Peptides against a protein of PDB entry 3OIQ. Designs and how they scored, part 55

Target 1, 212 residues: chain A of PDB entry 3OIQ
Amino acid sequence: KNRIFVSSSKDFEGYPSKAIVPVQFVALLTSIHLTETKCLLGFSNFERRGDQSQEDQYLIKLKFKDRGSERLARITISLLCQYFDIELPDLDSDSGASPTVILRDIHLERLCFSSCKALYVSKHGNYTLFLEDIKPLDLVSVISTISTKSTNSSKHSSSELISECDLNNSLVDIFNNLIEMNRDEKNRFKFVKLIHYDIELKKFVQDQQKVL

## One batch from the design tools (peptide; aimed at target 1 L59 K61)

Design b1_p27_7_s2 (made by RFdiffusion4, then SolubleMPNN; from b1_p27_7, 17 letters changed)
Fold by OpenDDE base, seed 5:
Structure b1_p27_7_s2 (fold): chain B 212 residues (1-212), chain A 27 residues (1-27)
Amino acid sequence: as target 1 above (212 residues)
Amino acid sequence: SMEKERRERFEKMLEEQEKNEKAVEEK
């Protein structure tokens, strides 16, 4: 069964009220919610949705049914946070209490681009996205990918059935949305407030702002 | 039915995606 690429979380409004569909999207990590009973990841493309919050447009659940799935969820969060240099509270508290992690507005400090594979599961018109796979994307690689693909690079292996064009278009759309947020004086997002704001990102944003 | 219309939209999106996938494989 082919995996569906999703460019907008609005696409799920058109999905069947009872279905199981493998999907893939690219988005920024916006929130982490790890408790004793659940693990949730929030993602966003920052599409304008009227008065709706631009955060957590994709709410992804990790399986949390037994000690094995719980351990896998905790390891997944630890590895993602390590990859993005997100400080976790010390998980080694000698109190046998499972560490609770609640992070919000991650995009205000760090651009955490992620390619997600998920299972869309709907019942009675409500849906849940279950994480199947996650690939963190390096920001330098994202910038390079957007900047270089004005010229046909036909050389990445034909084995990922998802259009390299769909991934690139979604990455461009995310950056364009972030540029609009950065221009809005009422928006809390500012590129200069990112912990990893460097000369490369500055130049890329300045060049992209001239095309918009 | 609202459910029939949602299913027809979903099937149309699948057909559009299959066309886009074929158009990328042909390049």
Scores: peptide ipSAE 0.085, ipTM 0.667, DockQ to the pose 0.021
OpenDDE base, seeds 1, 2, 3, 4: peptide ipSAE 0.034, 0.069, 0.023, 0.000; ipTM 0.562, 0.650, 0.551, 0.265; seed 4 fails the geometry check

Design b1_p27_7_s3 (made by RFdiffusion4, then SolubleMPNN; from b1_p27_7, 15 letters changed)
Fold by OpenDDE base, seed 3:
Structure b1_p27_7_s3 (fold): chain B 212 residues (1-212), chain A 27 residues (1-27)
Amino acid sequence: as target 1 above (212 residues)
Amino acid sequence: SEEKKREEEFEKKLEEEEKNEELVESE
């Protein structure tokens, strides 16, 4: 089955009530929920959804059923946090309890762009998204990719594979949504509050603001 | 507070996904 690129988490409202569909999306990591029994990753593209929270639009489950899946989930969280310089709370190993990690609003401090592969699994109209693969994206690489394609309108790659166009369109949409949030005085998101806010990101945001 | 509202929305989404998982895992 071909993997479907998803530009909005609303696309799932049109999906079959009983199916297994391989999907891919790009979004910002917004939350990590790791307990003794569950592992969830929240992602968002910050698409406007009326009065609903723009956070955790893609709630992605990691399998957490046995010692092997738990280990894989914990390794995945550790590698993501290491890649994005996310400080995990000191998981005091001295209590024989499995370490609990609850992080929210990650996007307020760090732009953690991620390309996710997931399985949409539905039964009786309800669905769950299971993580299959995650690729963290470097912010400099994201900025460069958006900046360079504004000039290269000339390759029709007729490939039913997840087009580099779909990825770039979604990255542009995310930045546009973040710019709108940054302009809103009621929104907590501000680019200047990001830990990694530098001259390159500042310039990129200023240049994107002129196109909007 | 807006923070309390977001906490309640997150808890509600978590409960919805837990319920959806139980339904999927029962296959």
Scores: peptide ipSAE 0.027, ipTM 0.665, DockQ to the pose 0.757
OpenDDE base, seeds 1, 2, 4, 5: peptide ipSAE 0.024, 0.025, 0.025, 0.021; ipTM 0.643, 0.660, 0.658, 0.525; seed 4 fails the geometry check

Design b1_p27_7_s4 (made by RFdiffusion4, then SolubleMPNN; from b1_p27_7, 16 letters changed)
Fold by OpenDDE base, seed 5:
Structure b1_p27_7_s4 (fold): chain B 212 residues (1-212), chain A 27 residues (1-27)
Amino acid sequence: as target 1 above (212 residues)
Amino acid sequence: DEEKKREEEFKKKLEEEEENEKKVEEP
């Protein structure tokens, strides 16, 4: 089945009221909500939606119905947080109490770019996005990919029918949205407040700001 | 006030997702 690349979470408003559609998108991780009964990941492209919150535009559910799926969700969260240097409480507490993790506004401290594969599942006009796969993206690699307009297909032989152009366009759109948020005095997002704000990111942002 | 408003908006989104989840069967 062909996986559909999604550039906006608004695309789901046009999706069938009863379907199962494999989708993929790239977004920033904005929230983690792990409780005893559920695991949700919030993502955003920071697309302008009038006066609506630009956070958690994609709510992605991890399967959480039995001890096996719960364990897989916890391992997934641990691995993502290890990759992004996000401090978590020990999820393997011997105390029999499942630790609750509620993190919000992750993008204010860290740019956690993620390529997500999900199932769009709809019934009666409601939908849920179920996580199938997640690939964390390195920020240096993201900056390099945007800066090097890859006009040359150097042979990543992976049979993923997703246009390198669609990924790159979405990464550019995210950075443009972050630059606009950084320019807005009312917006809490500032590049200089990121824990990983370095000379490379500074230079990249300054160069992108001249094109916008 | 703004932080409390954002907490309420986040809580509302979670409640909407829980309501959607109850209507959508897991694949």
Scores: peptide ipSAE 0.279, ipTM 0.821, DockQ to the pose 0.633
OpenDDE base, seeds 1, 2, 3, 4: peptide ipSAE 0.275, 0.273, 0.271, 0.270; ipTM 0.821, 0.819, 0.821, 0.819

Design b1_p27_8_s1 (made by RFdiffusion4, then SolubleMPNN; its pose is not in this set)
Fold by OpenDDE base, seed 1:
Structure b1_p27_8_s1 (fold): chain B 212 residues (1-212), chain A 27 residues (1-27)
Amino acid sequence: as target 1 above (212 residues)
Amino acid sequence: KEKKKKEEEKKKLEKRKKHEEELKKEF
């Protein structure tokens, strides 16, 4: 079964009420919710959806039903946090309690670009996205990819390039949405408040702002 | 026809939000 690239979490509104569909998207990590009973990852493209929160447009569930799946979920969270330099709360290891992590609005401090593979599973018109695979994306690599393709979108063939064009278009759309959020005085998001805000990101944002 | 479509879309959105919140609730 071919994996479907998803440019918007609104696409799931048109999906079958009883199906299993392999999907792929790119988005920013916005939240982590790890408890004793569940693990959820929130992602967003920051698409304008009226007066609604732009956080958690993609809510991804990790399997958390047995010691093996719980361990895999905890390792996945640890590796993502290590890759993005996300400080996990010091969970007092002495309490014997399962480590609980609740992080929100991650995009206000860090741009955590992630390519996600998930299973769309629907029942009775509700759906759950189950994580299959996650690839964190380096911000410098994202910036370079956007900067090089703004000049060369004329001509090449027909199957693997569609997925790469879809990925790049979604990365551009995310940055454009972040630029709009940065311009909005009511929006909490500001590029200058990112912990990793540097001269390269500053220059890239300034150059993208001239195209919008 | 258009008002009915917007109301059905709103009901689908509210149902999804409720499901997302149920996934986020501690039981």
Scores: peptide ipSAE 0.152, ipTM 0.668, DockQ to the pose 0.310
OpenDDE base, seeds 2, 3, 4, 5: peptide ipSAE 0.143, 0.143, 0.130, 0.115; ipTM 0.668, 0.669, 0.659, 0.649

Design b1_p27_8_s2 (made by RFdiffusion4, then SolubleMPNN; its pose is not in this set)
Fold by OpenDDE base, seed 2:
Structure b1_p27_8_s2 (fold): chain B 212 residues (1-212), chain A 27 residues (1-27)
Amino acid sequence: as target 1 above (212 residues)
Amino acid sequence: SAEEEAKKKAEELEKRKKNFEKLLKEF
C-alpha cells in the first residue's frame, strides 16, 4: 500500500469521510498528553491558519486500550523525551497512580523534529490519526541537510516510497514558518529562548532569513 | 520570483492531489 506524504494538515479536509489511509509527515512536537485513559501527541508545521493556535495541527493518538498498548505508549513517550532531552515529572512517586504527563508548547523551549508514520482513519466525516511509527530527527542533521541541498540534485535510492525531496521541502517550510513567528512581536516563539540555541542554529537562521 | 514559487507550490499541490486520487483507486 502506497503511503502518502502530507505537507499540510489541511490536506485531511479533502480526505474521504470513510477511509483508512497510511500517511507520513514531518513536524515539530508541540504537546504530550498522557493520562490513565489516553495518549496523544501534538505536532505542528506552524502553517498560518488565521487567529487559531498553530499548535497541535497534527493530533496523533497512540493506542491505549489494554496493558500492552499502555506500556508501549509509556515507553514511546519515555524514549522521545530522552531523545529530545525533555524533563518528565518524576514518575517514581510512591503513589501507585499511573503517571500523568501533560506538556504543552514544547516548541518554545526545544525544536523536536519528528518524522511520523500514521493511519488516517475516518468515519462520518470525522477522522483520527493513529501513530504507526515515529523517527525523531537530530537538529544538527536537519540543519546540515537543508544547508547542503543547494548543490546536489543527483540520483540516490528509489527504495523509500517518499521522496527525500518531500521531507526536505517540509523541513524548509517549517523553518520558514518559525522565522516568520520569530519576526512577529505578538508571537511567543523566539529562537533565542530555545534551551539549545547555539552558534550553529544562530548562523543557520541568519542565512535562511536572507533567502526570505 | 514570487510568481514562480506560487506556480511551483500549485504544481506540487496538484501532484499531491493526483497521488491521493491514485491511492483512493487502490482502496
Scores: peptide ipSAE 0.025, ipTM 0.541, DockQ to the pose 0.031
OpenDDE base, seeds 1, 3, 4, 5: peptide ipSAE 0.024, 0.022, 0.000, 0.020; ipTM 0.543, 0.516, 0.297, 0.562

Design b1_p27_8_s3 (made by RFdiffusion4, then SolubleMPNN; its pose is not in this set)
Fold by OpenDDE base, seed 5:
Structure b1_p27_8_s3 (fold): chain B 212 residues (1-212), chain A 27 residues (1-27)
Amino acid sequence: as target 1 above (212 residues)
Amino acid sequence: DEKKKEEEEKEKLEKRKKNLEELFKEF
């Protein structure tokens, strides 16, 4: 079955009330919710719904049904947080209490771009997104990809039929939404408050602001 | 009218999050 690229969480409003659809999207990690009974990841592209930017537009479930799936979820969270330099409490506490991790507003400190593969599963008019795969994206690589209008760089044979255009358009849309949030005095998001705010990101944002 | 539409969208989003959390108890 071909994987569908999703540009907006609103696209799911048009999806069948009973289906299993493999999907892919790119978004910012906004929240992590790991408890004894569930593991959820929140993502957003900050698409405007009215005057406010919305967090957790994509709520992704990790399977958490048995000790094997729980361990896989914890390893996935640990590796994701290690990649983005997100501090976690020790998940390996020898005290038989599974550590609870509740992180929100991650995008206020770090731009955690992620390419997500998920299963859209709907029943009775409700849906759930189950994580199949996650690829963290390096911010420097994201900036370079947007800045270089990719006229034909041949040669990365990864057999996934995502149009390089769909990925790039979604990354541009996310940055445009973040620029609008940064311009709003009432919005908590500010580029200058990011832990990794550097000269490269500053220049990119300034150059993108002149085109908008 | 715009504030009421924004509050209805926020309520619709919260209802979707809650319905998602309920679906998570059945699976």
Scores: peptide ipSAE 0.019, ipTM 0.563, DockQ to the pose 0.105
OpenDDE base, seeds 1, 2, 3, 4: peptide ipSAE 0.019, 0.017, 0.017, 0.019; ipTM 0.496, 0.476, 0.472, 0.501

Design b1_p27_8_s4 (made by RFdiffusion4, then SolubleMPNN; its pose is not in this set)
Fold by OpenDDE base, seed 2:
Structure b1_p27_8_s4 (fold): chain B 212 residues (1-212), chain A 27 residues (1-27)
Amino acid sequence: as target 1 above (212 residues)
Amino acid sequence: MEEEKKKEEEEKLKKRKENFKKLLEEF
């Protein structure tokens, strides 16, 4: 069974009310919710949905039912936070309490591009996305990939079930949506407020803004 | 402009639903 690339979380409105479908998408990490009983990751491509929050368009569950799955979830969160330079609050380790991490609006400070593999599981018209795999994407690599798309889509290995075109189109769509948010005076998102806002990102955003 | 963009998004969503339905008929 081939993995389906998902370009919008609205695509799930067309999905069967009873299915298990392997899916993949690229999006920005928007939230982390780790408690004693659950682990959730929020992602968004910031597709416009009227006046609704553009955050958590993809709500991904990590399996969190036993000590092994809880450990894997905590390691996954730690590795993602380390990769994106996300400061986890020093949870006072002196109380033997399970670390509780609640982060929101991550995209306001950091562009955490992530390629996610998930299982879409639906029952009675409701669905859940379960994380299967996550690949964090480096922002410089994302910018470089979008910028070079004009000349050579012909030489990366046939082992990823995603069209390189689908990934790159979704990355462009995310940047276009962020540019629209940055132009909106009512939107909290501003590129200049990103902790990693550098000359390269500035130039890239300025060049993309001329195309929109 | 805003109504045209909304109509284009609805048409894109319709096409995605139709393509997904076809893909499911192949499984």
Scores: peptide ipSAE 0.121, ipTM 0.683, DockQ to the pose 0.037
OpenDDE base, seeds 1, 3, 4, 5: peptide ipSAE 0.116, 0.016, 0.021, 0.017; ipTM 0.673, 0.506, 0.507, 0.515

## One batch from the design tools (peptide; aimed at target 1 V121)

Design b1_p28_1 (made by RFdiffusion4)
Pose (drawn by RFdiffusion4):
Structure b1_p28_1 (pose): chain A 183 residues (1-47, 54-90, 99-149, 165-212), chain P 28 residues (1-28)
Amino acid sequence: KNRIFVSSSKDFEGYPSKAIVPVQFVALLTSIHLTETKCLLGFSNFEQEDQYLIKLKFKDRGSERLARITISLLCQYFDIELPDPTVILRDIHLERLCFSSCKALYVSKHGNYTLFLEDIKPLDLVSVISTISTKCDLNNSLVDIFNNLIEMNRDEKNRFKFVKLIHYDIELKKFVQDQQKVL
Amino acid sequence: EEEEEEELDEKLLENLKKTTENLEKLVD
């Protein structure tokens, strides 16, 4: 194929006014909006706000069920508590870091566009830390994301704090410290 | 244009099935 890797949502400015372009990006899961009619997943690389809004389209009940199971499994994989109806989660990153490698389809018309979900591969935080410490586009993105998360933690006014993560590991405390030295 | 929209919907459904299967395998 010819899937185009995007490093930022701003890349979508050069894309066609009407085309179907397979894309891929890496980001943190930040929000979920699940209704009976549609589902939107928000991701961000904090270059610090929501940036990617991925849509799971479904019309009939059969496809709705699949969308619900998909959200259920994604949330379970990240240890996100889910009440299972309109379901809304926000600023998930303030509580949990959820790196994800996502493949999507860019669909545009009249200059407007929507990113439809093709695949989502959650990335274990332990592997993310290891991948950064031992040591391309994926890695560049994981590094940039973590750097921005580091600057957000330094900023006193920003609500993001590592110590406030429900999963604040000793290893996470360690990687963040030894990561600031590089700065 | 209507046929292209139908084909896109079918493709999106197939992708949703595949995504669900992949996530299930990761959970197991």

Design b1_p28_1_s1 (made by RFdiffusion4, then SolubleMPNN; from b1_p28_1, 16 letters changed)
Fold by OpenDDE base, seed 3:
Structure b1_p28_1_s1 (fold): chain B 212 residues (1-212), chain A 28 residues (1-28)
Amino acid sequence: as target 1 above (212 residues)
Amino acid sequence: EEEEERKLEKELEEKLRELRKKLEELLK
């Protein structure tokens, strides 16, 4: 079965009530929920959805059924947090209790771009997205990719069925949504409050704001 | 911290419930 690229979490509203569909999306990491019994990752592209919270538009479950899957989930969280410089409370609590990690609003401090492969699993009219794979994306690489394609609109490079176009369009859409949030005085998101806000990101945001 | 954790857990569960409800409403 071909993997489907998903540009909006609304796409799942049209999905079959009983299916298994491999999907892929790109989004910002917004939340981490790791307990003794569950592991969830929240992602968002900050698509406007009326009065609903723009956070956690994609709720992704990690398998957490046995010691092996739990260990894999914890390692996945640790590696993601290491990549994004997210401070985790010491996972090595001497208490023998598996550390609980509950992080929210990650996007207010860090832009954690992630390419996610997930399995859409529906049964009885509800669905769950299970993480299959996650690739963290470097912000400099994301900025470079958006900046170079704004200039190279003329080369159809025919490579791989998940169009490099779909990924880039989604990255552009995310930045456009963040720019709109940054302009909204009621929105808590501000680029200048990001821990990694540098001259490069500042310049990129200023250049993108001129196009919007 | 524990109160923010509980607030997060509730809101994440509520979002999961809302996403499920929306799916149930659109599949009717």
Scores: peptide ipSAE 0.020, ipTM 0.537, DockQ to the pose 0.023
OpenDDE base, seeds 1, 2, 4, 5: peptide ipSAE 0.018, 0.016, 0.016, 0.016; ipTM 0.535, 0.469, 0.498, 0.461

Design b1_p28_1_s2 (made by RFdiffusion4, then SolubleMPNN; from b1_p28_1, 9 letters changed)
Fold by OpenDDE base, seed 4:
Structure b1_p28_1_s2 (fold): chain B 212 residues (1-212), chain A 28 residues (1-28)
Amino acid sequence: as target 1 above (212 residues)
Amino acid sequence: EEEEEEELERKQRENLEKLRENLEKLLS
């Protein structure tokens, strides 16, 4: 089955009530909910959805069947957080109970751009997105990609079913949405509050704001 | 349905293993 690029999580409203569809999207990591039995990863492109929260528009689920799978998931999430420089609470609690980790509003501190592959699985009108892959994207590369509009196929893009156009468009849309959020006095998101806010990001945002 | 769930879970594990390896490579 061909993987479908998803530009909006609203696209799933039109998906079959009973289907398995491989999908791919680009979004910011917004939340992590890790328990003993599952991990939920929240992602968002911050598309305006009326009165709905702009966070966790894509909920990717990891299920744990056994301690081995749980450990694997915990390690994997820890590595993902390490890549994004997200502080996780110590998962090595000597208490034989795996600690619950709840991170929310990650985007308020860090822009964690991610290219996600997931399996859309629907049954009886409900769906779950199961994790297939997360490719974390570094912010510098994201900014460079948007700024250059460069169809410079990095040799690594050959394995991604996403057209460079779809990726770039989604990245631009995310930034545009963030710019709108930043302009909204009621929105908690502010670029200047990002831990990694630097001169490069500042300049990029300023330049993008002139186009919007 | 049970067979489909088992296959999905097997695939999830395989995907997590690959993801772990990829992240380890990115952090090395």
Scores: peptide ipSAE 0.641, ipTM 0.931, DockQ to the pose 0.830
OpenDDE base, seeds 1, 2, 3, 5: peptide ipSAE 0.640, 0.641, 0.639, 0.641; ipTM 0.931, 0.931, 0.931, 0.931

Design b1_p28_1_s3 (made by RFdiffusion4, then SolubleMPNN; from b1_p28_1, 12 letters changed)
Fold by OpenDDE base, seed 5:
Structure b1_p28_1_s3 (fold): chain B 212 residues (1-212), chain A 28 residues (1-28)
Amino acid sequence: as target 1 above (212 residues)
Amino acid sequence: DEEEEKKLEEKQREALKKLRENLQKLLE
């Protein structure tokens, strides 16, 4: 089955009530909810959805059946957080209970661009996204990719047929949405409040604002 | 349904292993 690139989480409203569909999207990591039994990873492209929250538009679910699977997930999430320079609360509480980790509004401090592969699984009108892959994207690389518009048809293997154009368009859309949020005085998101706000990001945002 | 669920969980476990390996390489 061919993997479908998803530009909006609204696309799932048109999906079958009973299906398994491989999907891919690009979004910002917005939340992590880790418990003893599951992990929920929230992602968003900040598409405007009327008065609804723009956070957690994509929810990827991990279920744990045993302590080994839980440990694997905890290590993997820790590594993801290390890549994005996200501080996790010290899991070293001497109490043999695995601590619950709840991170929200990650995008207010760090732009964590992620290319996600998931299985859309629906039953009786409800759906869940199951993790297949998360590729974290470096912000400098994202900015460079958008700025150069270089259709580098680098011959990476023909099997990942997701158009470089679809990825780039979605990245541009995310930045445009963030720029709109930054302009809104009522929105908590501000580029200048990002921990990693630098001269390069500032220049990119300023240049992108001239086109909008 | 139970067999399909088990298969999905096994796939998730393998996905997490691969993700762990990929993240380890990115952090080197």
Scores: peptide ipSAE 0.615, ipTM 0.937, DockQ to the pose 0.796
OpenDDE base, seeds 1, 2, 3, 4: peptide ipSAE 0.612, 0.610, 0.612, 0.612; ipTM 0.936, 0.935, 0.936, 0.936

Design b1_p28_1_s4 (made by RFdiffusion4, then SolubleMPNN; from b1_p28_1, 9 letters changed)
Fold by OpenDDE base, seed 2:
Structure b1_p28_1_s4 (fold): chain B 212 residues (1-212), chain A 28 residues (1-28)
Amino acid sequence: as target 1 above (212 residues)
Amino acid sequence: EEKEEEELEKKLEENLKKLKENLQKLLE
């Protein structure tokens, strides 16, 4: 089965009540919930959903069954956090208990763009998204990708099932949504509060704001 | 159904290993 690109988490409302569907999306990392028994990653494209929280629109589960897979999940989260310069609380648990990591509102401090591959697994009308792969995206690369009219779609190997167009459109949509949030006085998100808010991002946001 | 769940679990575990390796390579 071909992997389906998902532009909105609302797409899942139309998905079969009993299915396994490989999906992919691009979104911002918003939360990490790592416990001894589960890991959940929250992602959002900040699509406007009325008065509902725009966070965690995509809840992606890392499943572990044993200590070995739990360790792999923990290492994976650590590597992801390292890539995004996310400070994990010092796991100085002198107690031999696996430390719990709970991070929320990551997008308020860092724009952690992520290309995710997941399995949509539904049973009895409920679904779970299981992580298959995550590619963290560098913000400079994201800005460059949006700013450059992607004319050269011709050479990416047949294994990257994401159309460059779908990726670019979703990245633009995310920025547009962030711009709307930044303009909303009630919204906590502000570009100027990002730790990595630099001249490049400032200029990019200013240029995008002229188009909206 | 149990076999499909087991195959899914195995695939997800293999994906976790691959994911770790992919992220390691990006930090290198």
Scores: peptide ipSAE 0.525, ipTM 0.908, DockQ to the pose 0.865
OpenDDE base, seeds 1, 3, 4, 5: peptide ipSAE 0.524, 0.524, 0.524, 0.523; ipTM 0.908, 0.909, 0.908, 0.907

Design b1_p28_2 (made by RFdiffusion4)
Pose (drawn by RFdiffusion4):
Structure b1_p28_2 (pose): chain A 183 residues (1-47, 54-90, 99-149, 165-212), chain P 28 residues (1-28)
Amino acid sequence: KNRIFVSSSKDFEGYPSKAIVPVQFVALLTSIHLTETKCLLGFSNFEQEDQYLIKLKFKDRGSERLARITISLLCQYFDIELPDPTVILRDIHLERLCFSSCKALYVSKHGNYTLFLEDIKPLDLVSVISTISTKCDLNNSLVDIFNNLIEMNRDEKNRFKFVKLIHYDIELKKFVQDQQKVL
Amino acid sequence: EKEELLEQLSETVEELSEITKEEILEEF
């Protein structure tokens, strides 16, 4: 194939006014909007706000069920509590860090566009930390995301704090410290 | 446990994405 890797949402400015372009990006899961009619997943690399809004489209009940199981499994994988109806989660990163590798389909018309979900591969935080410590586009993105998350933690006004993560590991405390020295 | 969840998620997403792709192509 010819899937184009995107490093930022701003890349979508050079894309066609009407085309179907397979894309891929890496980001943190930040929000879920699940209704009976549609589902939107928000992701961000904090270059610090929501940036990617990925849509799971479904019309009938059969496809709705699949969408619900998909959200259920994604939330369970990240240890996100899910009440299972309109379902809304926000600023998931303030409580949990959820790195994800996502493949999507860019569909545009009249200059407007929508990113439709093709695949989502959750990334274990332990592997993310290891991948950064031992040591391309994926890694560059993982590094840039973690750096922005570091600067957000330094900023006193920003609500993001590692110590406030439900999963604040001793190893996470360690990687963050030894990561600031590089700065 | 996480490997099983990942396999189930991948399978479910593949089935949903195929349906979504067909609908997108019809509308496009």

